# Peptides against a protein of PDB entry 3ZOQ, part 12

Target 1, 223 residues: chain A of PDB entry 3ZOQ
Amino acid sequence: QLLQDSWWNQLKEEFEKPYYQELREMLKREYAEQTIYPDSRDIFNALHYTSYDDVKVVILGQDPYHGPGQAQGLSFSVKPGVKQPPSLKNIFLELQQDIGCSIPNHGSLVSWAKQGVLLLNTVLTVRRGQANSHKGKGWERLTDRIIDVLSERERPVIFILWGRHAQMKKERIDTSKHFIIESTHPSPFSARNGFFGSRPFSRANAYLEKMGEAPIDWCIKDL

## One batch from the design tools (peptide; made by RFdiffusion4, then SolubleMPNN)

Design b1_p9_5_s4 (from b1_p9_5, 5 letters changed)
Fold by OpenDDE base, seed 4:
Structure b1_p9_5_s4 (fold): chain B 223 residues (1-223), chain A 9 residues (1-9)
Amino acid sequence: as target 1 above (223 residues)
Amino acid sequence: ELPTVEDLE
């Protein structure tokens, strides 16, 4: 991030706390002894691509994809050349039905991040092939703080909360200032129960327009 | 600045 990192100003105290130091030591060991995703350089990509001040929309995920080459440090996003996971395919299906975007030939959501869509997982690392393996190790405390400082921000934020896990964070969001878009998760197991037809993209842009903000160009170009 | 890869290595 930039020399004057807006996230650093918001989170610097967290990085000095014992819980984060313990997390850091755990991660050092994990990356040394196990295959951990994403690449250590990509852990904070969501914060690198979208500064604290530039956040317009937040999309919460649980933890990174745990397969080789998938995780990009952005929730739901996969590196170019990687097959789109089922949940991401459903996201693009809803995107197409919602606002008419074509389905891209890749799964990178970097273009969203660069426009102010914070693609945040609540847990930022995972062992290969072991979903939720880094749950309860300290990430949740940091990411809760990220949600908190966004909630405390005067400039409104739109939180898109897919599924029960993300929706559990609703209690941390000041709904007097911020907007929440909720539905079932885009997973094939839940998408037909409310995600499809929820139109989160047009709804988010409608809120942005009401705020006097530029809408997100959700359509993703082919690479 | 945010933690870097060097902080985790």
Scores: peptide ipSAE 0.037, ipTM 0.728, DockQ to the pose 0.029
Fold by OpenDDE base, seed 1:
Structure b1_p9_5_s4 (fold): chain B 223 residues (1-223), chain A 9 residues (1-9)
Amino acid sequence: as target 1 above (223 residues)
Amino acid sequence: ELPTVEDLE
């Protein structure tokens, strides 16, 4: 599965670098010896669904869900039929309060991705039951480059940065061109401290309209 | 031309 040409043009140099080659070798061992999520075919789904040129909004996550059948290569998203994780439930609660969308009966955010919402985790793989197990193995360098090339893009991007981890990436974003929406994380541990009521969806669409772009249809239909 | 999952499988 090759990434879209637009991303290849931006990232091809990274894939030839030693750090990525080392990451690749590590991943080969991990997928052979351990249960790793998401499925190897789904690692780059965020880039598959949303081309470099089509990115309108970026939502940063940390690393994939580490339970069976959950992760599908999109930050915060879970495959249909999977129980919505607490953070995702809170995202949908805010979505409902912000712009009136119904809570969907599934947790797939693919419809957002197809509209130009890059659902990017900073780390793109994880061992089953071991959160952050692939932290510091090379993914962060690649995903930092993804943020960098978007920051360098002439066409503005909206970055939604929930929580401290995502907000640490703000220094890489040219705020003279791009828009930042910040709040606490949707996690139950932090959502009541600023995420709820932050209205990131309507704010994002307001920026898109100001730029003369089509807004995102954030409402997700039942499956 | 991004790396394919075949390279990881």
Scores: peptide ipSAE 0.043, ipTM 0.753, DockQ to the pose 0.028; fails the geometry check
Fold by OpenDDE base, seed 5:
Order: sequence, then C-alpha cells, then structure tokens
Structure b1_p9_5_s4 (fold): chain B 223 residues (1-223), chain A 9 residues (1-9)
Amino acid sequence: as target 1 above (223 residues)
Amino acid sequence: ELPTVEDLE
C-alpha cells in the first residue's frame, strides 16, 4: 500500500496539495457509496510495481476497466482469470506479429511492470459500468505530474502513446531526451488504422538497446 | 512517511 521511496520523493508535494486532498475525500465517498474499481489497495499498482528510477517504458491508458474483477491498477491489464478485453487482445496480437510472442492465457501485464514498464492510466479510478466517471476529479493533475517528473528525468524514457488521448500528453514530454512511439489505439475501432503493424515492442527494445539498457521481455508466460 | 491508500477504506 506504500508508494516506493523513489515515487514519494517525486510526488510527495502533490499529495499535500488541496486538489489531491479533495480528490481523496471524493474517493472516500465514492468507495463508500459506489462500487469503484480497482480495489482501493490497487489504485497505485503502477507505481508499486515500477519505481520512478526503474521506469524504462510508459504505456498510457485512459481509465480503469469498469467491469467486475477486471482492473488491477495497471493500464490495459486485467487480473488473471479475467477475459481479455478487446484492446488487450489486439495488444497481444500486435505483440505476436511484432516479436513472435505467444498469446498468453491471461491478461496480466504485471511482468511488464516488474521490468520497468509503467502501465499508467491518466485517471486511476472508475465507477462500475461508468467509463470516465472520475474524469476531471484530480487524477489527471497527479498523473500529469508523473509524466512531468519522468520527462524531467535525465535517464531517457520511452513513451508509448496509443490513440489521441495519450498523444495529447506529448507536449509534456521532452523529446530531446525521451522517445515517443505513437500509433492509433489498440481498440477494435482503431487498431486497423495504424496500431497493427506499428511494432511498438520491438521499437521500444531497439531504443533500450541503443541506450545500453536491457530490453523488455515482452513475452508473457501462461499461468 | 510514504503515501498509502489505507485511509480510503
């Protein structure tokens, strides 16, 4: 439940700001009165699994899945045993075509997170069945700060920006230091318009290798 | 010391 020290050092001032306190109070009410995802203990899983210093790649999502048992605090990721959502299926299809990985029998991306892939949603909570229900409540300010502090980091980061929502964050990224991989969103509505064939995984690893860093093992083992 | 989500429950 505790944030890692590296993130605390970067974000501690945000948690003391009025906007976050208001967000926190809102969340208390929401979790008490509504079914909110993910579990309150999982809200910051992206930061728990991937420390500030260990971030190699960022994959931005919008907000958590709003169905029962799906969201686990990581963008695009679902808990084991949960049916893979369409966007995630397409991610795995691209992964297979890009670098030859088998499609896993689950949708957990925790293995990516543990390797330095920050799976960050811009909004970290959602009401059951109500996409974007917590939009504009303060999360975006915090997650913008997360992007900002990563952009300010000397060690380069690779930002994978699928779709317009994520791409709106480009202005916050210092492209003199950091790398951006852009395509359409993996959603079935947009994947065939550029996501498929974009090869974000091999491209990300190519950048990592050029920087002398270990590539990400994007292939996910079955459970 | 470090932020938590415990108080949200």
Scores: peptide ipSAE 0.037, ipTM 0.732, DockQ to the pose 0.027; fails the geometry check
Fold by OpenDDE base, seed 2:
Structure b1_p9_5_s4 (fold): chain B 223 residues (1-223), chain A 9 residues (1-9)
Amino acid sequence: as target 1 above (223 residues)
Amino acid sequence: ELPTVEDLE
């Protein structure tokens, strides 16, 4: 998988390490023997759409959607034509209440990614119908490094951490330079316990403006 | 307690 030069410079050492080579070999077997999501060409879409230098905001997910045609290599995002998953619906509900955006007729967050929102999952692949099936296989070490190199970056980043899983990464973030927005997860099981009303989108833009950067246009156009 | 992947979909 070819990455942008900015990410390659930050991650090239990881790709040479044994753990990643083992992960790669595992993935080759998995894609050959099982139905794996996303498409192998889409695994690193988050890094493809958002360069290391262009990252303004990070939104962490756990692992890809495991249904057919859903995952597109971006956390919480689904391909056009796919029914919006419950958590994504709640994200759009909060977006509407926070900054007045209309709820889009699709679930693609590519427009966010193109503006500098890194939509990163902790684990970047999954077997069809088997949530977390690729947990503990090496992805976490790579994605931890992604968080680390962003934390070490001089230019500040905003980390949006929904739920406990994402919030466990807080210890890796230098809060002297970077901003963190935390709430409960957008899942129907947790959204009413803090996600709704957390206004992560306006808060993120407020930080960007304070930093002298252009805010994110969070509103998503219909397709 | 933590959201499952199933409820994310």
Scores: peptide ipSAE 0.023, ipTM 0.642, DockQ to the pose 0.278

Design b1_p9_6_s1 (from b1_p9_6, 5 letters changed)
Fold by OpenDDE base, seed 3:
Structure b1_p9_6_s1 (fold): chain B 223 residues (1-223), chain A 9 residues (1-9)
Amino acid sequence: as target 1 above (223 residues)
Amino acid sequence: DVTDEVSDD
């Protein structure tokens, strides 16, 4: 099966639907004819690193980085050795100001994912150099379902929604059970309008502690 | 207008 059991039980019906089969066929053509990111084996890394039951926090992105070697199937994250993109740099700046973490010498957020931070893009693939090239091809329906099944989960989830695109998903989240942290996007074009000083990391941990759960160790060690 | 597309970084 494509996913681990916990996610498979939640999403198996989606993979049988016509929209996903069409998406799959499209992706086969794209990966054969174009340079597509991330590597096809990394598309579902967010779900591989963080099981359905282990999700504590969700951070929504739009689509993968479209430069060589950048995307690794986790929102905002880049492979080790890759220069940190501007938004990621700002995320680390806020992390430092929020809870005192040092700026790591790499941009991999895998350590967050392993702790229960689902780093989910709404669109999971992209053509090299062509932002949003796979928008509207079916990924959004699957990732909406991911949000839905998390919203339906009894155990509360913390959703961190940076920017308008992510915040559009708020209507899918049962706020009677789940917590939402909203701010402007970490992009240089918007970070100074609310992202900086929003302290999403300490706020997330405060909710986790209130729930009696272990907080996230947001600090990332150098490699 | 503010862009919030990660891929545009």
Scores: peptide ipSAE 0.038, ipTM 0.729, DockQ to the pose 0.158
Fold by OpenDDE base, seed 4:
Structure b1_p9_6_s1 (fold): chain B 223 residues (1-223), chain A 9 residues (1-9)
Amino acid sequence: as target 1 above (223 residues)
Amino acid sequence: DVTDEVSDD
């Protein structure tokens, strides 16, 4: 099966639907004819690292980085050795100001994922050098379902929604059970308008503690 | 709100 059991139980029906079959066929062609990111084996890394039951926090991105060697199937994250993109640098700046973490010498957020931070893009693939090239091809329906099944989960989740695109998903989240942290996007074009100083990391941990859960160790060690 | 330059360029 495509996913580990906890996610498969939630999503297996989606993979049988026509929209996903069409998406799958499209992706087969794309990966055969174009340079597509991330590697096809890494598309669902967010779900691989963070089981359905283990999700504590969700951070939504739009689509993967479209440069060589960048995307690793986790929103905002880049593989070690890759220069930190501007938004990620700003994320680490806020992390430092929020809870005192040092800025890591790499951009991999895998340590967050392993702790229950679902780093989910709404679109999970992209053509090299062509942002949003796989928008509207079916990923959004699947990732909407991911948000839905998390919203339906009894155990509360914290959703961190940076920017308008992510915030559009708020309507799918049961705020009677789940917590929302909203701000402008960490992009240099918007970070000064609200992202900086939003303190999403300490706020997320405060919610986790309120729920009786272990906080996230947001600090990332150098490699 | 705008996406990352790397992501949307």
Scores: peptide ipSAE 0.036, ipTM 0.731, DockQ to the pose 0.146
Fold by OpenDDE base, seed 2:
Structure b1_p9_6_s1 (fold): chain B 223 residues (1-223), chain A 9 residues (1-9)
Amino acid sequence: as target 1 above (223 residues)
Amino acid sequence: DVTDEVSDD
C-alpha cells in the first residue's frame, strides 16, 4: 500500500477516485518528460514521517521548492547540504527569538516531523524552475481531505497557518476542537508584517501542554 | 499585495 496504515485507513478511498487516477497519470508523464521535484519516492514524506494518530501540529505550505536537490517532501524543509531558502531562514530567526534555539547549519525539518509536526504542502509536486506548475491538477483535493480527516479527529490538532494561502483552509478546520495559529508568511516579502514576533513555536507548545501532551522540541541540532 | 511565495523565495 502507498501509505502507512494510519493514513491509509483515512485516505485509501481517495486513491481510488477518478481525480487521483488522473493525477497519477499526469504525474507519470511529468516525471518521464520533465524534471519534477521532489523525487517520486519522497512525495508523501510528510505522511511517512508523521502518522495520522501522531499528528500534533500541522504546518501548511503551498508547493515544493523547485530548485535542484531542495525539496524533501516536507513543507519548508530542504535536504542537508542545501542552502536555506529565505523563508526557512526567517522561520529559524523567529524560532531563535521565540524560544532561544540556535540557527542550525542545515535546513532539514525531519526532526519536527518525527515529533508529530505534519509538514504538509497543499500541492506535493512541482516542475523544476516553475512554481505552482502542478497547481489545480488534483493534489489540492487530496490534501484538503487530509485536513478534513484531521479536523474530524477527536484528539485536538494545532494548525499553524502562515500566509493567505494556508489561511484559506481555516473553513475546513473545526475550531471547537482544534487550535489555529495564524500570521503572515515567513517570506521576506511578508515576514515583517506579522510573522516576526508571532511566536508560533512557544504558542504551539503552550497548547500542547494545556492538552496534557508533550511539547515539541523545536530546536534542531547541527549535522 | 504581498505574495506568499514558498517555492525558492
Scores: peptide ipSAE 0.041, ipTM 0.734, DockQ to the pose 0.164; fails the geometry check
Fold by OpenDDE base, seed 1:
Structure b1_p9_6_s1 (fold): chain B 223 residues (1-223), chain A 9 residues (1-9)
Amino acid sequence: as target 1 above (223 residues)
Amino acid sequence: DVTDEVSDD
C-alpha cells in the first residue's frame, strides 16, 4: 500500500476517487516527460515520517522547492548539502531567538518530522523552475482531507500557519479542540512584519506540555 | 505586497 497503516486508514478512500486517479495519471506523464520534484519516492515523506497518530504539530507549506536536489518531501526542508533557502534561514533565526537553538549546517527538518511535526505542503509536486506548476491538479483536495482528518482527531493538534496561504486553511480546523499559531510568512518579504518574534516553537511546546505531551526538541544537530 | 511563496526561495 502507498502509505503506512495509520494514514492509509484515514486516506485510502481518497486514492480511489476520480480526482486522484486523474492526478496520478498526470503525474505519471509529468515525471516521464519533465523534471519533477521531489523524487517520486519522496512525495509522501511527510506522511512516512509522521504517522497519523503521532502528529503533534503541523506546519503547512505551499509547494516544494523547484531547484535541483532541494525538495525532500517535507515543507520548508531541504536535503543535506543543499544551501538553505531564505525562508528556511529565517525559520532558523527565529528558532535561535525563540529557544536558543544553534543554526544547523544543513536544512533538513527530518528530526522534527520524526518527533511528530507534520511538514505538509498543500501541493506535493512541482516542475523544475516553475513554482506552482502543479497547483489546482488535485493535491489540494487530498491535503485538505489530511487537515480534515487531523481536525476530526480527538487528540489535539497544534497547527502553525505562516502566511496567508496557510492561514486560509484555518476554517477547516476545529479550534475548540486544536490550537493555532499564526504569523506572517518566514519569507524575507514578510518575516519582519510579524514572523520574527512570533516564537512559534516555544509556544507550541507550551501547549504540548499543557496537554500532557512531550515537547518537541526543535534544535537540529549538525551533520 | 507580501510574498508567501515558498518555492521562490
Scores: peptide ipSAE 0.037, ipTM 0.729, DockQ to the pose 0.156

Design b1_p9_6_s2 (from b1_p9_6, 4 letters changed)
Fold by OpenDDE base, seed 1:
Structure b1_p9_6_s2 (fold): chain B 223 residues (1-223), chain A 9 residues (1-9)
Amino acid sequence: as target 1 above (223 residues)
Amino acid sequence: DVSDPVSDD
């Protein structure tokens, strides 16, 4: 099966639907004919690292980084040894100002994922050098379903929605049950308009504490 | 273990 049990139980029916079958056929061609990121075995890393039951926080991204060796199937995250992209640098700057974490010497957010931070892109693949090249091909339907089944979960989730694209998903979230943290995007083009100073990390932990759950250790150790 | 989403195995 494509996913671990907790997610498979929630999403298995999607993989049998025509839209996903068509998406899969497209992806098979793309990976055969183009350079596609991330590696195909890393496409669902966000779901592999963070089970359905273990999700505490969701951070939505758009689509994977499109440069060589960058994407690792987690929103905003880059493989160790890869230069931190501008948005990620700003995330770490806010992290430092928010809760005092040092800037790590790498850009991997795997430690967040392992603690229950679902690092989900709405589109899970991309052609090299072509941002949003796989937009509108079927991923959005699957990732919408991921948001839906989390919204339906009894145990509350915290959704961190940076920028308008992510915030468009708010309508799918039961805000009577789940928590939303919104700000402008960490991109250099928007970070100074509200992302900096938004303190999403301490705010998320405050909600977790109110829920009686362990907070996230957002600080990332050097490798 | 999980399968490769674009591989025919």
Scores: peptide ipSAE 0.381, ipTM 0.878, DockQ to the pose 0.028
Fold by OpenDDE base, seed 2:
Structure b1_p9_6_s2 (fold): chain B 223 residues (1-223), chain A 9 residues (1-9)
Amino acid sequence: as target 1 above (223 residues)
Amino acid sequence: DVSDPVSDD
């Protein structure tokens, strides 16, 4: 099966729907004819690292990095050894200012994912060098469903929504149960307009502690 | 033990 049990139980019906079948056929062609990121087995890494039941925090991205060796199936995250993209650098700057973490010498956010931070892009694949090339092909319907089933979960989730694209998903989130942390996007273009100083990491942990849950260790060790 | 999303079984 495509997903581990906790997510499969929530999403298995989606994979049988025509939209996903069409998406899959498109992806088969794309991976055969183009350079597509991430590697196909890494597409669902966000769901592999963070089970449905273990989700504490969701961080939404748009689509994967489109450069060689960057994308690893986690929003904003890059494989070790890859230069940190500008948005990720700003994320770490805010992390440092927010809770005092040192800036790691790599850009992998796997340690967050393993603690319950779902690092979800709304579109899960991209052509090399072509941002948003797989927009509108079916991923958004699946990832909307991911947001929906999390919203329907009784145990609260914290959604961190950076920028307008992510914030468009707010209408799908039951704010009577779940928490929203919003700011401008960490991109260099928008970070100074609200992302810096937004302190999403300490705020997320404050919510977790209020709910009686263990906070996230946001600090990332060097490799 | 998850499958490849773009590969057939």
Scores: peptide ipSAE 0.356, ipTM 0.866, DockQ to the pose 0.028
Fold by OpenDDE base, seed 5:
Structure b1_p9_6_s2 (fold): chain B 223 residues (1-223), chain A 9 residues (1-9)
Amino acid sequence: as target 1 above (223 residues)
Amino acid sequence: DVSDPVSDD
């Protein structure tokens, strides 16, 4: 099966639907004929690292980084050894100002994922050098379902929605149960217009503590 | 372990 049990039980029917079969056939062609990121076995890393039941926080991205060696199947995250992209640098700047964390010497957010931060892109693959090249091919329907099943979960989730693309998913979230943290995107083009100073990390932890849950250790150790 | 999303094996 494609996913570990907790997610598989929520999503297995999606993978049998025509839209996903068509997506899969497209992906098979793309991976055979193009350079596609991330590696195919890393496509669902967000779900591999963070089980359905363990999700505490969701951070939505759009699609994977499209440069060599960058994407690792987690939104905003890059593999160790890869220079931090501008948006990620700004995330770490806000992290430092928000809760005092040092800026790590790498860009891997795996430690967040392992603590229950679902680092989900709405589109899970991309052609090298071609941002949004796999937009509208079926991923959005699957990732919408991911948001839906989380919204349906009784245990509350915190959704961090940076920028308009992510915020478009707010309508799918039952705000009677779940919490939303919104700001502008961490991109250099928008960060100064609201992302900086938004303090999403301390705010998320405040919600977690209010719910009686352990906060996220957002600080990332050097490698 | 989980399967490769694009592999038929």
Scores: peptide ipSAE 0.409, ipTM 0.890, DockQ to the pose 0.028
Fold by OpenDDE base, seed 4:
Structure b1_p9_6_s2 (fold): chain B 223 residues (1-223), chain A 9 residues (1-9)
Amino acid sequence: as target 1 above (223 residues)
Amino acid sequence: DVSDPVSDD
């Protein structure tokens, strides 16, 4: 199977369901006939970099960046060499103010993913130049299941929910076990209304320490 | 692979 064992064991039943088969058929057509992001090999990068058992933090995004060369299968992250999108710039500004990290010269969040930060979009593909073009096609059912199986995990998870879309998933999270960090979205349209000063990075690490786990090294090295 | 979104199988 494509997914590593820890995720496969949690999600294997989903892939046999009609909705996912229909999604696959749609995606096959889309990738054949349109320019779709990310690269098909990168669709599940969030699950590739962060095993089910190793998830410490979840950061939810909506759908991938829809410009050339941007999306790499991780929410908010862009490939090295790509100009940092406005929301990502604001994320790094908050990171700097929160815990003193320097602004990196690239936008790749792979280092977070490798430490247990699941950078999950609720929709995992998008047509070039058309935000939300693959909304409602089946991804949401799978990613809801991802949230569900993490919520069901005994070992606590920290969910960082920026903005309304992500916060709609709060009802799926068992807050008796798991921790929620909420604020407005890092988008320039909303960041000044609560995202800035929310200090999600230090707060996440505080929860990890309470859980007896190693904190995330949120600082990103230059390339 | 039933999980692979773009695979033939």
Scores: peptide ipSAE 0.302, ipTM 0.878, DockQ to the pose 0.028

Design b1_p9_6_s3 (from b1_p9_6, 5 letters changed)
Fold by OpenDDE base, seed 4:
Order: C-alpha cells, then sequence, then structure tokens
Structure b1_p9_6_s3 (fold): chain B 223 residues (1-223), chain A 9 residues (1-9)
C-alpha cells in the first residue's frame, strides 16, 4: 500500500477514485517527460514522517520548491546543503524572536515532522522552474480530504495558516475542536505585514500544553 | 530565490 496504516485507513478510498487515477496517469507522463519535483518517492513524505494519529500541528504550503535539489516532500523544507529560501529564512527569524532558537545552518524541517508537525503542501508536485504547474490537476482534492479527515479527528489539531491560500482552507476545519493560527505569509513580500511577531511557535505549544500534549521542540540542531 | 514558492499576501 502507498501509505502507512493510519493514513491509509483515512485515504485509501481516495486513491481508488477516478480523479486520483487521472492524476496518477498525468504524473506518470510528467515524470517521464519533464523534470518534476520532488522525487516521486518523496511525494508523500509529509504523511510518511507524521502518521495520522501523531499529527499535532499542520503547516500548509502551496506547492513544492521548483529548483533543483530543493523539495523533499515537506512544505517549506529544503534538503540539507540547500540554501535557505527567503520564506524559510523568515520562518527561522520568527522562530528565533518567538522562542529564542538559533538559526540552523540548514533548511530541513524533518525534525518538526518527526514530532507531529504535518508539513503539507496543497499541491504535491511541480515542474522544474514552473510554479503552480500542477495546480488543478487533482492534488487539491486529495489534500482537501487530508484536511477533512484531520478536522474530523477527535483529538484536536493546530492548523498554522500563513497567507491567503492556506487560510482559504479554514472553512474545512471544525474550529469547535481544532485551533487556528493565522498570519500573513512568511514571504518577504508579506512577512512585515503580520508574520513577524505572530509567534506561531509559542502559540502552538501553548495550545498543545492546554490539551495536555507535549510541546514541539521547534529548535533545529545544526548538521 | 526564484525557486521559492512565494505567496504575495
Amino acid sequence: as target 1 above (223 residues)
Amino acid sequence: DVSDPVSFD
């Protein structure tokens, strides 16, 4: 099966639907004929690192980085050795100001994922150098379902929604059970309009503690 | 970085 059991139980029916079969066929062609990111084996890394039951926090991105060697199947995250993109640098700046973490010498957020931070893009693939090239091809329906099944989960989730694109998903989230942290996007084009000073990391941990859960260790060690 | 999936809002 494509996913580990906890996610498979939630999503298996989606993979049998026509829309996903069409998406799959499209992706097969794309990966054969184009340079597509991330590696096909890494598409579902967010779900691989963070089981359905272990999700504590969700951070939504749009689509993967479209430069060579960057995307690793986790929103905002880049593989070690890759220069930190501007949005990620701003994320780390806010992390430092929020809870005092040092800025790491790499951009991998795998340590967050392993602690229950689902780093989910709404679109999970992209052509090299062509942002949003796989928009509207079926990923959004699957990732909407991911949001839906998390919203339906009894155990509360914290959704961090940076920017309008992510915030559009708020309507799918049961705010009677789950917590929302919203701000402008960490992009240099928007960060000064609300992202900086939003303190999403301490706020997320405050919610986790309120729920009786262990907080996230957001600080990332150097490699 | 032009490879950054940048949001403008």
Scores: peptide ipSAE 0.039, ipTM 0.733, DockQ to the pose 0.585
Fold by OpenDDE base, seed 1:
Structure b1_p9_6_s3 (fold): chain B 223 residues (1-223), chain A 9 residues (1-9)
Amino acid sequence: as target 1 above (223 residues)
Amino acid sequence: DVSDPVSFD
């Protein structure tokens, strides 16, 4: 099966729905005729690295990086050897100022994912050089369901929502159970309007400790 | 796998 058991049990019904069947057919054509990112085997990496039960923190992105070799199937993350995109650089700057982590020599956030940080984009594929090219084609329904099933989970989740697009998902989150950390987006166009100094990493760990859970080791080692 | 949502072969 495509997904590990914990996610499959939550999402298997979505994959049988007409909207996803249509999305799948579209993707078959796109991957055959265009250069699409990430690699088709990496589309669901966020769910592969972080099981449904192991999710502690969610960080929402919009859609994958659209340059060669960048996208890993994880929001904001890039493969080792790839230049860090501007937003990711700002994320690491805030990480350094927030909790003192060194800026890594790569942009892979896999270590976060392995600790329970779900790095989810709302749209999971993109055409080369064409941001948002796969917007409105079905991914949003699936990823909304991912947010929904996490919101319905009894064990609390921390949602980090950077920017307006991510914050639009607040209405789907049961704030009686779950915690939300909001700020402007780490993009150079918005980071100075609230992202810098928002300290999302220490705040997330404070919530985890309050819940009796192990905090995230946000610091990333060089490769 | 025909049941694989990401199977494009």
Scores: peptide ipSAE 0.024, ipTM 0.623, DockQ to the pose 0.027
Fold by OpenDDE base, seed 3:
Structure b1_p9_6_s3 (fold): chain B 223 residues (1-223), chain A 9 residues (1-9)
Amino acid sequence: as target 1 above (223 residues)
Amino acid sequence: DVSDPVSFD
């Protein structure tokens, strides 16, 4: 099955619903009148890189980075050449301590996405310099549906839920089938309270191996 | 034929 068809079969009904049409109209105005991130062509990059059937791991973020050139349409990821944000730096620190990966010289997580790591924000757009500016506009309903259809999938998924915002989605996940890895958020304000030492990468791979699936190569090569 | 959900036309 083709990538586009994979997600389309799961989500096509959502795109026809009034809430999404309203969201679309809002976004048209926003992109016309404001500087919005990511680029409109990159909004659904998480779904473009990782098909519904190929999802192995889900990492939930809140909303995109709101600085110039940062957001890629993937949670926590930044375009090559962009300085790594603090939370991402901490993610790489934990990656290094967990499984020995070197710190990459860039912040792109595309290699994870291509391996089946769905890097999903709950809100998929943001105004420049205004964090959470598009909260409550309809994205959450769509991304909740994304979580729902993954939860309904027979093949197990590993959900990595950093911080309270992501952990609020636990109620939507069938824990009889799927696995959840929880810790505090990688933000500098919370990382030392549980994120560091949580070893989400090795734990995720342990679940994958138990399922008879190929583990994720979490190590990111320099560009 | 697949509709483009990200288009703003």
Scores: peptide ipSAE 0.026, ipTM 0.601, DockQ to the pose 0.026
Fold by OpenDDE base, seed 5:
Structure b1_p9_6_s3 (fold): chain B 223 residues (1-223), chain A 9 residues (1-9)
Amino acid sequence: as target 1 above (223 residues)
Amino acid sequence: DVSDPVSFD
């Protein structure tokens, strides 16, 4: 069993399907022959840290950081001790302007994940130095299913969709039950065109509070 | 801060 029970119950059938078996075989080859990120043990960290039932917020990313030591299986997140990538820096800038959090001295978003923020990439592996190298290999089908089962969940979820790639998943989300926060991507190339000032953190918390749920403590403590 | 391992074998 690859996943904790709550996710396994939702996704176990996917892992038995031919597409995933083919993906798995591809990944076996890739990890053997190439430098692949994240570590194979960290691929499903987003699901490990945030159970199906505990998901409050989903933040969709594209694929993992492709530099050494960066990716830890959580969208936008980097391991402690790793320089914060530009998009992550902008996320923290918006966080500061939105709700007053200080900029943390690290880039790990694990504290969000532990509070119910599913930090999901649509593609969960990447070759070193080759962004999107594992695009179209099967991950998208699995992560689509993740979105689907969350959309089908009765307890509402907040989907934060930064950029067009993430926003393409809107069609899979039942907006009669779930809330979507959209803006441009936090990338330096797009952040000033809508991400900054979008206040996704306070908006997410406002919705959670309206639902009678505990808000996310978005502020990240220094390590 | 440690996640469950994932193995392909």
Scores: peptide ipSAE 0.017, ipTM 0.584, DockQ to the pose 0.034

